# Peptides against a protein of PDB entry 2N1D: the designs that were tried, part 31

Target 1, 169 residues: chain A of PDB entry 2N1D
Amino acid sequence: EVKVKIPEELKPWLVDDWDLITRQKQLFYLPAKKNVDSILEDYANYKKSRGNTDNKEYAVNEVVAGIKEYFNVMLGTQLLYKFERPQYAEILADHPDAPMSQVYGAPHLLRLFVRIGAMLAYTPLDEKSLALLLNYLHDFLKYLAKNSATLFSASDYEVAPPEYHRKAV

## One batch from the design tools (peptide; made by RFdiffusion4, then SolubleMPNN)

Design b1_p12_5_s3 (from b1_p12_5, 7 letters changed)
Fold by OpenDDE base, seed 5:
Structure b1_p12_5_s3 (fold): chain B 169 residues (1-169), chain A 12 residues (1-12)
Amino acid sequence: as target 1 above (169 residues)
Amino acid sequence: TLLDIINKILKA
């Protein structure tokens, strides 16, 4: 399996995220104050402001597009804890035409990178190409780590109401 | 597709 290294700064958050939802029975407030689209846009702008070459700028745009697509495909089926599924169903009902990248935020985006390694393992990439892609992904993860104070907070979660518990898995 | 995007990234 391809190993995507999560920055040490973000590993504790994955644990906290899991704890908030599965043990404390809280939910991430949706729609996110800062959604995945916004995060990716900020990243792209950040990279473009760093004086990248045209080719690098093109690559950044493709990375952003790829991450967004991957997130939108994987969110509902692969990235949610069981406790979050009723919330997801409500989101689909309330926002039927919105991609999930416009609804969910940084915590769920980070979960994607826990799964992406397995996906890349089945992607027909040679060793050198894979290394290059991993560098792009790691660069984005470093960006998330750099901005973790604003992107990841327990205050973005709320205790699920009693009626939610009655229907939650 | 995501694969197409990945390929574009690698070619950039």
Scores: peptide ipSAE 0.056, ipTM 0.730, DockQ to the pose 0.552
Fold by OpenDDE base, seed 2:
Structure b1_p12_5_s3 (fold): chain B 169 residues (1-169), chain A 12 residues (1-12)
Amino acid sequence: as target 1 above (169 residues)
Amino acid sequence: TLLDIINKILKA
């Protein structure tokens, strides 16, 4: 078993996110004001501004690219609550060629890191490669925690209209 | 590379 530690600052948000969707029947406003692509770009720029070497910058770019790809693959099949399925269908219809990293935002991105540990458990990685990957994932999560006030807010959600309820429930 | 590692995960 591979454990990806979620910062304590972000754990309450996962609960709030779940509550907003499943209990309060709200939806995250899409397309996101700040999408996953933008968040990852800001992270990369943040790391580059720290005076890293070219090799370090290259590694950051690979991490960003990897997280983006992983998110785009996993969003539709693994990261959505049942109540969000009709919204996802509408997004696919309205944005058929857009990657989901350009549509969804921080809350859904955070959900990815809840799942990644299980995926790593089934991947034959050597200890050094796994440790390196985990270090970058944890570093990114620390970045999310540091910027949580601007990335996670209940105001980014809205009550689903009655027409939506008929489709979802 | 790290990206290769991530891609390996996605293929699994």
Scores: peptide ipSAE 0.078, ipTM 0.764, DockQ to the pose 0.138
Fold by OpenDDE base, seed 3:
Structure b1_p12_5_s3 (fold): chain B 169 residues (1-169), chain A 12 residues (1-12)
Amino acid sequence: as target 1 above (169 residues)
Amino acid sequence: TLLDIINKILKA
Protein backbone atom coordinates (compact mmCIF):
# COMPACT_ATOMS: atom_id res chain seq x y z
CA GLU B 1 0.00 0.00 0.00
CA VAL B 2 1.24 3.44 -0.98
CA LYS B 3 0.36 6.02 1.62
CA VAL B 4 0.18 9.69 0.74
CA LYS B 5 0.46 11.59 3.99
CA ILE B 6 -2.10 14.33 4.36
CA PRO B 7 -0.91 17.15 6.64
CA GLU B 8 -2.57 17.00 10.04
CA GLU B 9 -3.86 20.53 9.56
CA LEU B 10 -5.90 19.46 6.54
CA LYS B 11 -7.39 16.26 7.92
CA PRO B 12 -10.12 18.05 9.89
CA TRP B 13 -11.06 19.92 6.73
CA LEU B 14 -11.70 16.67 4.90
CA VAL B 15 -14.18 15.77 7.60
CA ASP B 16 -15.83 19.19 7.44
CA ASP B 17 -16.06 18.99 3.66
CA TRP B 18 -17.72 15.60 3.90
CA ASP B 19 -20.12 16.86 6.55
CA LEU B 20 -21.11 19.97 4.60
CA ILE B 21 -22.02 17.95 1.54
CA THR B 22 -23.41 14.68 2.85
CA ARG B 23 -25.05 15.65 6.13
CA GLN B 24 -25.82 19.35 5.78
CA LYS B 25 -26.79 18.97 2.10
CA GLN B 26 -24.73 21.93 0.96
CA LEU B 27 -22.90 22.46 -2.32
CA PHE B 28 -19.60 24.08 -3.07
CA TYR B 29 -20.20 27.30 -5.00
CA LEU B 30 -19.40 26.82 -8.69
CA PRO B 31 -17.58 28.09 -10.58
CA ALA B 32 -15.04 28.36 -7.80
CA LYS B 33 -13.86 31.83 -6.85
CA LYS B 34 -10.37 30.36 -6.84
CA ASN B 35 -10.19 27.39 -9.15
CA VAL B 36 -7.65 24.59 -9.33
CA ASP B 37 -5.82 26.26 -12.21
CA SER B 38 -5.28 29.35 -10.10
CA ILE B 39 -4.12 27.37 -7.08
CA LEU B 40 -1.58 25.48 -9.15
CA GLU B 41 -0.38 28.68 -10.77
CA ASP B 42 0.13 30.27 -7.37
CA TYR B 43 2.06 27.23 -6.21
CA ALA B 44 4.31 27.35 -9.25
CA ASN B 45 4.99 31.04 -8.75
CA TYR B 46 5.64 30.45 -5.07
CA LYS B 47 8.24 27.81 -5.84
CA LYS B 48 9.89 29.92 -8.52
CA SER B 49 10.12 32.94 -6.25
CA ARG B 50 12.38 31.07 -3.85
CA GLY B 51 15.34 31.31 -6.20
CA ASN B 52 15.16 27.79 -7.51
CA THR B 53 17.50 26.50 -10.16
CA ASP B 54 16.37 25.94 -13.71
CA ASN B 55 16.01 22.25 -13.00
CA LYS B 56 13.73 22.87 -10.06
CA GLU B 57 11.59 25.23 -12.10
CA TYR B 58 11.23 22.59 -14.76
CA ALA B 59 10.17 20.03 -12.19
CA VAL B 60 7.58 22.36 -10.68
CA ASN B 61 5.99 22.95 -14.06
CA GLU B 62 5.72 19.23 -14.62
CA VAL B 63 4.20 18.67 -11.20
CA VAL B 64 1.60 21.36 -11.86
CA ALA B 65 0.78 19.95 -15.27
CA GLY B 66 0.53 16.46 -13.86
CA ILE B 67 -1.73 17.36 -10.96
CA LYS B 68 -3.98 19.35 -13.30
CA GLU B 69 -4.30 16.47 -15.71
CA TYR B 70 -4.91 13.96 -12.95
CA PHE B 71 -7.59 16.19 -11.42
CA ASN B 72 -9.37 16.71 -14.73
CA VAL B 73 -9.48 12.97 -15.32
CA MET B 74 -10.53 11.95 -11.83
CA LEU B 75 -13.01 14.65 -10.78
CA GLY B 76 -16.12 13.32 -12.45
CA THR B 77 -15.61 9.67 -11.66
CA GLN B 78 -13.81 9.54 -8.31
CA LEU B 79 -13.92 12.81 -6.39
CA LEU B 80 -17.64 13.59 -6.06
CA TYR B 81 -20.07 12.54 -3.39
CA LYS B 82 -23.44 11.26 -4.60
CA PHE B 83 -25.15 14.48 -3.56
CA GLU B 84 -22.88 16.46 -5.88
CA ARG B 85 -23.75 14.49 -9.02
CA PRO B 86 -26.63 16.70 -10.22
CA GLN B 87 -24.43 19.76 -9.86
CA TYR B 88 -21.72 18.11 -11.91
CA ALA B 89 -24.24 17.18 -14.60
CA GLU B 90 -25.34 20.80 -14.81
CA ILE B 91 -21.75 21.95 -15.18
CA LEU B 92 -21.19 19.49 -18.02
CA ALA B 93 -24.35 20.62 -19.78
CA ASP B 94 -23.53 24.32 -19.50
CA HIS B 95 -19.79 24.04 -20.08
CA PRO B 96 -19.09 20.85 -22.01
CA ASP B 97 -15.62 21.88 -23.13
CA ALA B 98 -14.36 23.44 -19.92
CA PRO B 99 -11.78 21.50 -17.93
CA MET B 100 -12.90 20.84 -14.40
CA SER B 101 -9.74 22.48 -13.08
CA GLN B 102 -11.28 25.77 -14.20
CA VAL B 103 -14.55 25.07 -12.41
CA TYR B 104 -13.75 23.41 -9.08
CA GLY B 105 -11.55 24.60 -6.25
CA ALA B 106 -9.39 23.62 -3.29
CA PRO B 107 -11.74 21.21 -1.48
CA HIS B 108 -12.13 18.96 -4.49
CA LEU B 109 -8.44 19.23 -5.26
CA LEU B 110 -7.63 18.00 -1.77
CA ARG B 111 -9.92 15.01 -2.28
CA LEU B 112 -7.67 13.99 -5.15
CA PHE B 113 -4.80 13.35 -2.77
CA VAL B 114 -6.96 11.07 -0.66
CA ARG B 115 -7.49 8.87 -3.71
CA ILE B 116 -4.06 8.98 -5.28
CA GLY B 117 -2.50 6.54 -2.84
CA ALA B 118 -4.79 3.74 -3.90
CA MET B 119 -4.16 4.53 -7.55
CA LEU B 120 -0.42 4.33 -7.02
CA ALA B 121 -0.80 0.91 -5.46
CA TYR B 122 -2.03 -0.43 -8.79
CA THR B 123 0.63 1.34 -10.84
CA PRO B 124 3.92 -0.42 -11.48
CA LEU B 125 6.48 2.23 -10.57
CA ASP B 126 10.07 1.73 -9.58
CA GLU B 127 11.10 2.87 -6.13
CA LYS B 128 13.00 5.89 -7.39
CA SER B 129 10.10 7.18 -9.46
CA LEU B 130 7.66 6.61 -6.65
CA ALA B 131 9.84 8.41 -4.14
CA LEU B 132 10.26 11.37 -6.46
CA LEU B 133 6.53 11.62 -7.09
CA LEU B 134 5.66 11.34 -3.42
CA ASN B 135 8.18 14.02 -2.55
CA TYR B 136 6.54 16.55 -4.86
CA LEU B 137 3.02 15.55 -3.88
CA HIS B 138 3.87 16.05 -0.22
CA ASP B 139 5.50 19.38 -1.03
CA PHE B 140 2.32 20.56 -2.72
CA LEU B 141 0.20 19.34 0.18
CA LYS B 142 2.41 21.29 2.55
CA TYR B 143 1.73 24.36 0.43
CA LEU B 144 -2.01 23.77 0.71
CA ALA B 145 -1.71 23.44 4.47
CA LYS B 146 0.29 26.64 4.72
CA ASN B 147 -2.40 28.51 2.79
CA SER B 148 -5.38 26.64 4.21
CA ALA B 149 -6.95 29.74 5.77
CA THR B 150 -7.49 31.28 2.33
CA LEU B 151 -8.18 28.08 0.41
CA PHE B 152 -10.64 26.22 2.62
CA SER B 153 -13.74 27.86 4.07
CA ALA B 154 -17.24 26.71 4.88
CA SER B 155 -18.45 30.05 3.51
CA ASP B 156 -17.72 28.73 0.03
CA TYR B 157 -20.61 26.31 0.47
CA GLU B 158 -24.33 27.03 0.36
CA VAL B 159 -27.48 25.11 1.15
CA ALA B 160 -28.86 23.39 -1.91
CA PRO B 161 -32.30 24.65 -2.98
CA PRO B 162 -35.39 22.44 -2.71
CA GLU B 163 -35.47 21.79 -6.44
CA TYR B 164 -31.98 20.35 -6.17
CA HIS B 165 -33.00 17.94 -3.43
CA ARG B 166 -35.73 16.55 -5.67
CA LYS B 167 -33.22 15.38 -8.26
CA ALA B 168 -30.42 14.42 -5.88
CA VAL B 169 -30.01 10.90 -4.57
CA THR A 1 10.21 13.32 -16.25
CA LEU A 2 7.60 13.87 -13.56
CA LEU A 3 4.94 14.43 -16.18
CA ASP A 4 5.80 11.09 -17.71
CA ILE A 5 5.37 9.45 -14.33
CA ILE A 6 1.95 11.03 -13.91
CA ASN A 7 0.92 9.89 -17.36
CA LYS A 8 1.92 6.35 -16.49
CA ILE A 9 -0.32 6.52 -13.45
CA LEU A 10 -3.25 7.76 -15.52
CA LYS A 11 -2.82 4.98 -18.03
CA ALA A 12 -2.59 2.22 -15.44
Scores: peptide ipSAE 0.075, ipTM 0.760, DockQ to the pose 0.138
Fold by OpenDDE base, seed 4:
Structure b1_p12_5_s3 (fold): chain B 169 residues (1-169), chain A 12 residues (1-12)
Amino acid sequence: as target 1 above (169 residues)
Amino acid sequence: TLLDIINKILKA
């Protein structure tokens, strides 16, 4: 099994995220104030500002594109708690053609990296490819950790209305 | 490419 290490700074947030949704019956405000697309764009710009070569810049763009695609595929099937399913259904109805990377934000993006390790275990990748991928994934996670104060906040959640609670529980 | 690698993950 491939292990994707989550930075220690972000582990408590995963617990808080779980608690907000599952125990406190709150929902992440959608559409996100800062969606996954914006986060990835900021990351790409951050990498560019560090004076990366053209080749490294192209690699970052591929990583960004890949994470985006992976998120869009996995969000609905793997990244949601049961309580969030009605919200997701509503989002699909209201935004049928919008990628979820334009709707959801940092908390759900972080959940992707909790699941990706198991998925990598079922993917036949050579050692070099796996190492390269892991390096970029960890690099991105470090970026999230550095910006965690602005990306992760309980204020981005709100108590679900009574009508939602009745159909979700 | 890295994107190709990620696509392989998506298809797994």
Scores: peptide ipSAE 0.073, ipTM 0.761, DockQ to the pose 0.136

Design b1_p12_5_s4 (from b1_p12_5, 6 letters changed)
Fold by OpenDDE base, seed 4:
Structure b1_p12_5_s4 (fold): chain B 169 residues (1-169), chain A 12 residues (1-12)
Amino acid sequence: as target 1 above (169 residues)
Amino acid sequence: MLQEIINRILSA
């Protein structure tokens, strides 16, 4: 398996996120105040502002696009806890044509990186390309860690109502 | 499944 290291600063958040959803029966407020698209855009702009070369800028854009695509593909099938399924169904009903990167936010995006390594293991990437991709993924994760105070907060969650519990597993 | 993977990541 391709190993994508989660920054130590973000590991506690994964636990908190899990706890909020699965044990405290809370839901992340949707649509996110800051969605995945916005986060990725901010990252790209951040990288551009650092004076990257054209090639590096292109690479960043491709990585951002890739992350976005992976997120949109994997959100519904791989990144949700069972308790979140009814919420997801409602989102699909209300926003059938909207990519989930426009709906969900940082917590769910972070979950992607828990799973992305396994997905990359089955991707026909040469060693150099894979290493480069991993570097960018780790760089992005570092960016998330740097901005964790504004991206990850328990206040973005709320207790699901009893009626939700009845339809949730 | 996600929980299990998270646990693995956290245990690494």
Scores: peptide ipSAE 0.034, ipTM 0.699, DockQ to the pose 0.034
Fold by OpenDDE base, seed 2:
Structure b1_p12_5_s4 (fold): chain B 169 residues (1-169), chain A 12 residues (1-12)
Amino acid sequence: as target 1 above (169 residues)
Amino acid sequence: MLQEIINRILSA
């Protein structure tokens, strides 16, 4: 098993995110004001501004690309609550050619890191490569925690209309 | 299933 540790600062948000959707019957506003692509780009630029070497910059870019790919693969099948399924279907209909990293935002990106460990367990990574990847994933999570005030907010959610409730299981 | 995993992580 590959264990990806979620920062303690972000654990309460996972609970709030779940509560907003499953208990309060709200939906995250889509398309996101700040999508996953933008968040990852900001992280990469942040790392670059910290004076990284060419080698470290390359590594960051690879990590960003990997996170984006995993997100786009996993969003529809593994990162949604039951209540969000009709919304996702609507997104697919309205944006059939758009990657989900251009539609969804920080809350769903954080959910990826709840699942990504299990996916990494099936990747043919050696111990050194896995350790390096985990370090960058944890570094990115700390970045999310540092910027949590702007990335995670209940104001980005809205109460689902009655019509949505009727089609949502 | 997602909530179950979240609960597991929060409990760990």
Scores: peptide ipSAE 0.032, ipTM 0.693, DockQ to the pose 0.033
Fold by OpenDDE base, seed 3:
Structure b1_p12_5_s4 (fold): chain B 169 residues (1-169), chain A 12 residues (1-12)
Amino acid sequence: as target 1 above (169 residues)
Amino acid sequence: MLQEIINRILSA
């Protein structure tokens, strides 16, 4: 099993996210004010500005591209709670050609890392390459934790209207 | 399914 460790600082947010959606019947406001593409871009720029010239097999840009691809593939099938399904359907109808990384934000991106380990187990990566990838994924998660105050907020959610509740049942 | 995985992570 490929284990991706979630920083302790972000674990409470996963609970809050679940509570907002499942118990309080709220929805993350879409399109996100700061989407996944922007978050990944900021991370890449942050890494480049640090002047880290380590000669590693995986470049930051490749890691960012990989995260984006996994997110876009897995969002609709793996990263949504049942209550969010009608919202996703509406997004697909309104933006049929847009990647979900341009629509969704940090909370859903964090959910990816809950599942990404299992998906990576099926990738044909050698031990060294997998270790390097995991290091980058953990580094990215640390970045999310460092910027959690701006990336994760209950104010980005809103109570679903009665009309939505009828669709969700 | 997602909730179950989250619970496992939180319990680790």
Scores: peptide ipSAE 0.036, ipTM 0.697, DockQ to the pose 0.033
Fold by OpenDDE base, seed 1:
Structure b1_p12_5_s4 (fold): chain B 169 residues (1-169), chain A 12 residues (1-12)
Amino acid sequence: as target 1 above (169 residues)
Amino acid sequence: MLQEIINRILSA
């Protein structure tokens, strides 16, 4: 099993996110004010500004691309609570050609890292490549934790209207 | 499923 450790600072947010959606019947506002693409871009730029070598920069770009791809593949099937499925259907109808990384934001991106370990277990990566990838994934998670105040907020959620509740049952 | 996984992460 490939284990991706979630920073302790972000664990409470996973609970809050779950609570907002499942218990409080709220929805994350879509399209996100700051989508996954922008978050990844900011991370990449942040890493580049730290004086990385060309090889390290290449690795960051590859990791960013990988995270984006995994997110886009897994969002609809693995990263949504049941209550969010009608919203997802609406997004698909309104934006059929848009990658979900351009629609969803930090909370859903964080959910990816809850699942990504199991997914990586089936990826044919050599030990060295896997270790490198894991290091960058943890580095990215630390970045999310560092910027958690701006990336994760209950104010990005809103109470679903009654008509939505009827769809979600 | 997602909730269960999150719970496992939190309990680790």
Scores: peptide ipSAE 0.051, ipTM 0.718, DockQ to the pose 0.033

Design b1_p12_6_s1 (from b1_p12_6, 5 letters changed)
Fold by OpenDDE base, seed 4:
Structure b1_p12_6_s1 (fold): chain B 169 residues (1-169), chain A 12 residues (1-12)
Amino acid sequence: as target 1 above (169 residues)
Amino acid sequence: LLDKILEALRKL
């Protein structure tokens, strides 16, 4: 298995996220105030502002694009807890043509990085390519950690109404 | 190299 290390600062959030949804029966407020597209754009701009070379900027943009695409593919099938399925169905009904990266936010994006390692293990990436990808993924995760105060908050969740509970069972 | 990475990600 390819190991993608989650920063220690974000590990507790994964637990809190899980707890908020599965145990406290809360839902992340959608559409996200800060969606995945915006987060990735901010990251790319952040990297650009640090004076990276053209090639490095290109690489960042491609990684961002890849993360976005991967997120959009994986969100509905791999990143949701069972309790979130009705919410997802509602989002699809209301926004059938919108990529989920425009709807969901940092918590769900972070979940992607929990799964990506296992998935990458089955991709035909050579060691050099994999190492490069991992470096970028870790760099992005560090960025998320640096901005965790604004990206991850329990206040972005709310208790699901009883009628939702009936749909979720 | 990046193209391969992106292709791999798209196939996931």
Scores: peptide ipSAE 0.038, ipTM 0.713, DockQ to the pose 0.432
Fold by OpenDDE base, seed 1:
Structure b1_p12_6_s1 (fold): chain B 169 residues (1-169), chain A 12 residues (1-12)
Amino acid sequence: as target 1 above (169 residues)
Amino acid sequence: LLDKILEALRKL
């Protein structure tokens, strides 16, 4: 298994996220006020502002694009708790062609990194490429941790109505 | 599809 370490600052949030959804029966407000696309764009711009070379900028853009695509593929099948399934179905019905990276936000994006390590284990990677990828993934996670105050908030969740509870069994 | 994405990332 490929290990992708979640920063200690963000681990409590994963627990809170799980608690809000599973125990408190809340839903993340959709569409997200700050969606995955925006978060990735901000990260790319942040890296650019730090004076990276053209090659490093290119690599960042490719990583961002990869994370976006990976998120869009994995969201519906791997990143949702059972309680969130009806909400996802409603999103698909209303916006069938919209990428989920334009709908969901930081909490769901963070969930991706809990899964990505195991998924990377299915595809053989040369040591150099894997190390480089892992470095960028960890760098991005550090960025999320640095900006956690603006990206992760319980106020972005709301209690699901009784009608939702009945169909989320 | 996921494998294709991972393959693309390996080209970095």
Scores: peptide ipSAE 0.036, ipTM 0.701, DockQ to the pose 0.131; fails the geometry check
Fold by OpenDDE base, seed 2:
Structure b1_p12_6_s1 (fold): chain B 169 residues (1-169), chain A 12 residues (1-12)
Amino acid sequence: as target 1 above (169 residues)
Amino acid sequence: LLDKILEALRKL
């Protein structure tokens, strides 16, 4: 199996995220103040500012593009808790054809990395390529951990209104 | 889903 290790600093957030949504019946504020697109862009710029080689810069861009694409494909079907589904439906109605990477933010992006390992297990990757990909994914996760104070906050959630509860049941 | 990434990595 392919194991993508989530930094220890971010593991508690996954639990908090689940708790906020599922137990406290809160919703992440959408559209996100800082969406997935901007997070990935900041990461890419961060890597560029560190003086990477041309090849590394190219690889970072492709990794960013891949993460974005994977997020957009997976968000609606794989990354949402049941309580979030009515919100997602509303987002689709209000923002038709908009990629979800422009709507959702860091918490949902982090959820992707819980799933990505299993998906990679089904890809015919050679050992070298897989190792390199994992290095990039882990590097990005470390970036998220480094910026966790600004990317992950319970203040980005709010209690769902009574009307939402009625629609959710 | 990560074909582009994989392709890029194979070129490195």
Scores: peptide ipSAE 0.037, ipTM 0.702, DockQ to the pose 0.093
Fold by OpenDDE base, seed 5:
Structure b1_p12_6_s1 (fold): chain B 169 residues (1-169), chain A 12 residues (1-12)
Amino acid sequence: as target 1 above (169 residues)
Amino acid sequence: LLDKILEALRKL
């Protein structure tokens, strides 16, 4: 397994996220007020503002693009708790052409990084490339931690209605 | 530069 370290500041959030949905039967409000696209864009702009070279800026953009694409592929199949499945189905029906990075927000994006390590273990990357990728991923995670107060909040969740409870597992 | 990384991510 490839180790992707989640910042200690964000680990409690993963637990709270799980609790809100699985135990308290709440749902993240969708579409997200700050979606994954926006978060990634802010990160890219943040990196640009720090005086990166053209090459570094290009690399950041590529990493952002990769994270976005990976999120869009993985969200529906790997990043949702069972209780969230009906909500996801509704999103697909209402917004069939929208990528999930435009619908979901920081909590679900963070879940991606919980899974990515195991997936990278089976990815044909040489050691040098893997190290480079990990550096970018960790850098992004540090950015999420830095902005955690605005990105992760229980107020972004709402109690699912009784009708939802009856159809959700 | 990161093309192979992006390709790898797409294959996950």
Scores: peptide ipSAE 0.039, ipTM 0.713, DockQ to the pose 0.420

Design b1_p12_6_s2 (from b1_p12_6, 6 letters changed)
Fold by OpenDDE base, seed 1:
Structure b1_p12_6_s2 (fold): chain B 169 residues (1-169), chain A 12 residues (1-12)
Amino acid sequence: as target 1 above (169 residues)
Amino acid sequence: LLKEILESLRKL
């Protein structure tokens, strides 16, 4: 198994996210005020502003694109709690052609990094490529941790209405 | 598809 280390600053958020959804029966407000596309774009711009070489800039763009695609592929099947399934179904019905990276936000993006390690283990990667990928993933996670105050907030969740509860059960 | 993404990243 490939280990993707989540920053200690973000681990409590994963617990809070789980608690908000599963125990408190809340839903993350969709569409996200700051979606995954925006977060990744901000990260790319942040890296660019630090005076990276052209090669490093290219690498960042590729990593961003990869994260986006991984998120869009895995969101519906791997990243949702059962309570969120009806909400996802509604999103698909209302926005059938929209990538989920334009709908969901930081909390769900963070969930990706909890799961991505296992997925990476299914594909043969040379040591150098894997190390490089992991370095960028960890770098991105550090970015999320640095900006956690603006990316993760319980105020982005709301109590699901009674009718939703009936759909979820 | 995930494999394809990984293949792309390996080119870095």
Scores: peptide ipSAE 0.029, ipTM 0.684, DockQ to the pose 0.321
Fold by OpenDDE base, seed 5:
Structure b1_p12_6_s2 (fold): chain B 169 residues (1-169), chain A 12 residues (1-12)
Amino acid sequence: as target 1 above (169 residues)
Amino acid sequence: LLKEILESLRKL
């Protein structure tokens, strides 16, 4: 198993996110006020402002693109709790051509990094390549932790209506 | 190299 370390600042949020959805029967407000695309764009701009070389800037752009693509592939099949399935179906019906990175936000993006480690175990990467990837992933997670106050909030959730509960069986 | 790694990830 390849372990992707989640910053200590973000671990409590994963618990709160789980509690809001599964126990309190709330839903994250969609479309997100700040979607995954915007978060990744802000990160890339942040890295550029730090005075990176052209090669380092290119690497950041590739990491951003890769995270976005992986999120869009994984969201519907791997990152949702059962209670969120009806909401996802509604999103697909209302926005059939929109990538999920334009709909969902930071909480669901963070869930990706909980799962990505297990997926890396099945990827044919040598130790050097794996170490490089992990460094970039951890750097992004540190960025999320630094901006956690603006990215993660229980106020972005709301109690699902009774009609939704009947669908979420 | 990094691009190839990320492309491999999205195929999983």
Scores: peptide ipSAE 0.030, ipTM 0.700, DockQ to the pose 0.450
Fold by OpenDDE base, seed 3:
Structure b1_p12_6_s2 (fold): chain B 169 residues (1-169), chain A 12 residues (1-12)
Amino acid sequence: as target 1 above (169 residues)
Amino acid sequence: LLKEILESLRKL
């Protein structure tokens, strides 16, 4: 089992996110004011400003690219609650060629790290490689925790309109 | 090494 540890500061947010969507029948406002692309870019710039070596800068860029790509792959199939499916369908219809990393934001990005551990278990990575990847993922999660006040807010959600409820289960 | 890891990740 590959364990990706979510910082304790962010665990309550995952519960709030679930509650907003599933119980309160709200939707995250799309397109996000701060999308996944922007969050990853800010992280990369933050790491570069910390005086990293050239090798570390290369590694950060690769990690950012990997997270972005995997988010785009997994969003539609693994990261959405049932109530969000009609919204996702509308996004696909209106923006068929847009990567989801340009549409969705921090809450959905955080959901990726809840699921990614199970997916990594199927990779042909050796123990050393897996440990290295986990270190980078945990470093990014720590960054999200440090910036949680600006990245995670219930004000980014809105009550779904009545017509949405009719097509959502 | 990291590049190889991420390439593997993208193929999942």
Scores: peptide ipSAE 0.029, ipTM 0.698, DockQ to the pose 0.404
Fold by OpenDDE base, seed 2:
Structure b1_p12_6_s2 (fold): chain B 169 residues (1-169), chain A 12 residues (1-12)
Amino acid sequence: as target 1 above (169 residues)
Amino acid sequence: LLKEILESLRKL
C-alpha cells in the first residue's frame, strides 16, 4: 500500500471538514474565493521565490500540473460527500465547461491527498519513481500546512438552505 | 521521469 502522509496539522481539518458537511449540513461556498488553481499557482510562485534551479522549477510546474489534472478527474467521482452531490450537480449545470480546479478550494484539494495513495497503488511505478513523487506531494502538503490559517476556515462554509436540505435528503 | 509519472496518474 502506498501511503501519503498528511501533516498532523491538517488532519484535524479533515475531521472538521467532514463534520461541517455531513453532520452540520453545511456547504463550502462555491465558487471558491480561492480556488485550487490559485493555490497551486501560489505554491509554484513560492517555490520559485525560494531560488530553485531551473530543473527544480520545471519539476514543480509539472507537479502542479499533475495535481491540477488529477484533481479535476477525481473531484466529481471520488472527493465529494453525499451531501455535496446536489451542489456539484448545480455547479455542473451552471459551469459546464469549467474545470473543477477553478470552482473548488483548499478543503476539497486536501481530500485528494487522502485518496491519491490508493490510486498510486495501481500505477506501475518503481520504488525510486514513487519516492520521488511522494517527496513532491509531501512538499506540497507541507506548504498547505504552513498556510493552513488562510486556506482552511469554517467561515468558508455556510448552512445549506432549507430547499437544499429537502432535496438532498 | 517525473512527467511520465504524472501523466500516468492522469490516466487513472
Scores: peptide ipSAE 0.029, ipTM 0.697, DockQ to the pose 0.429

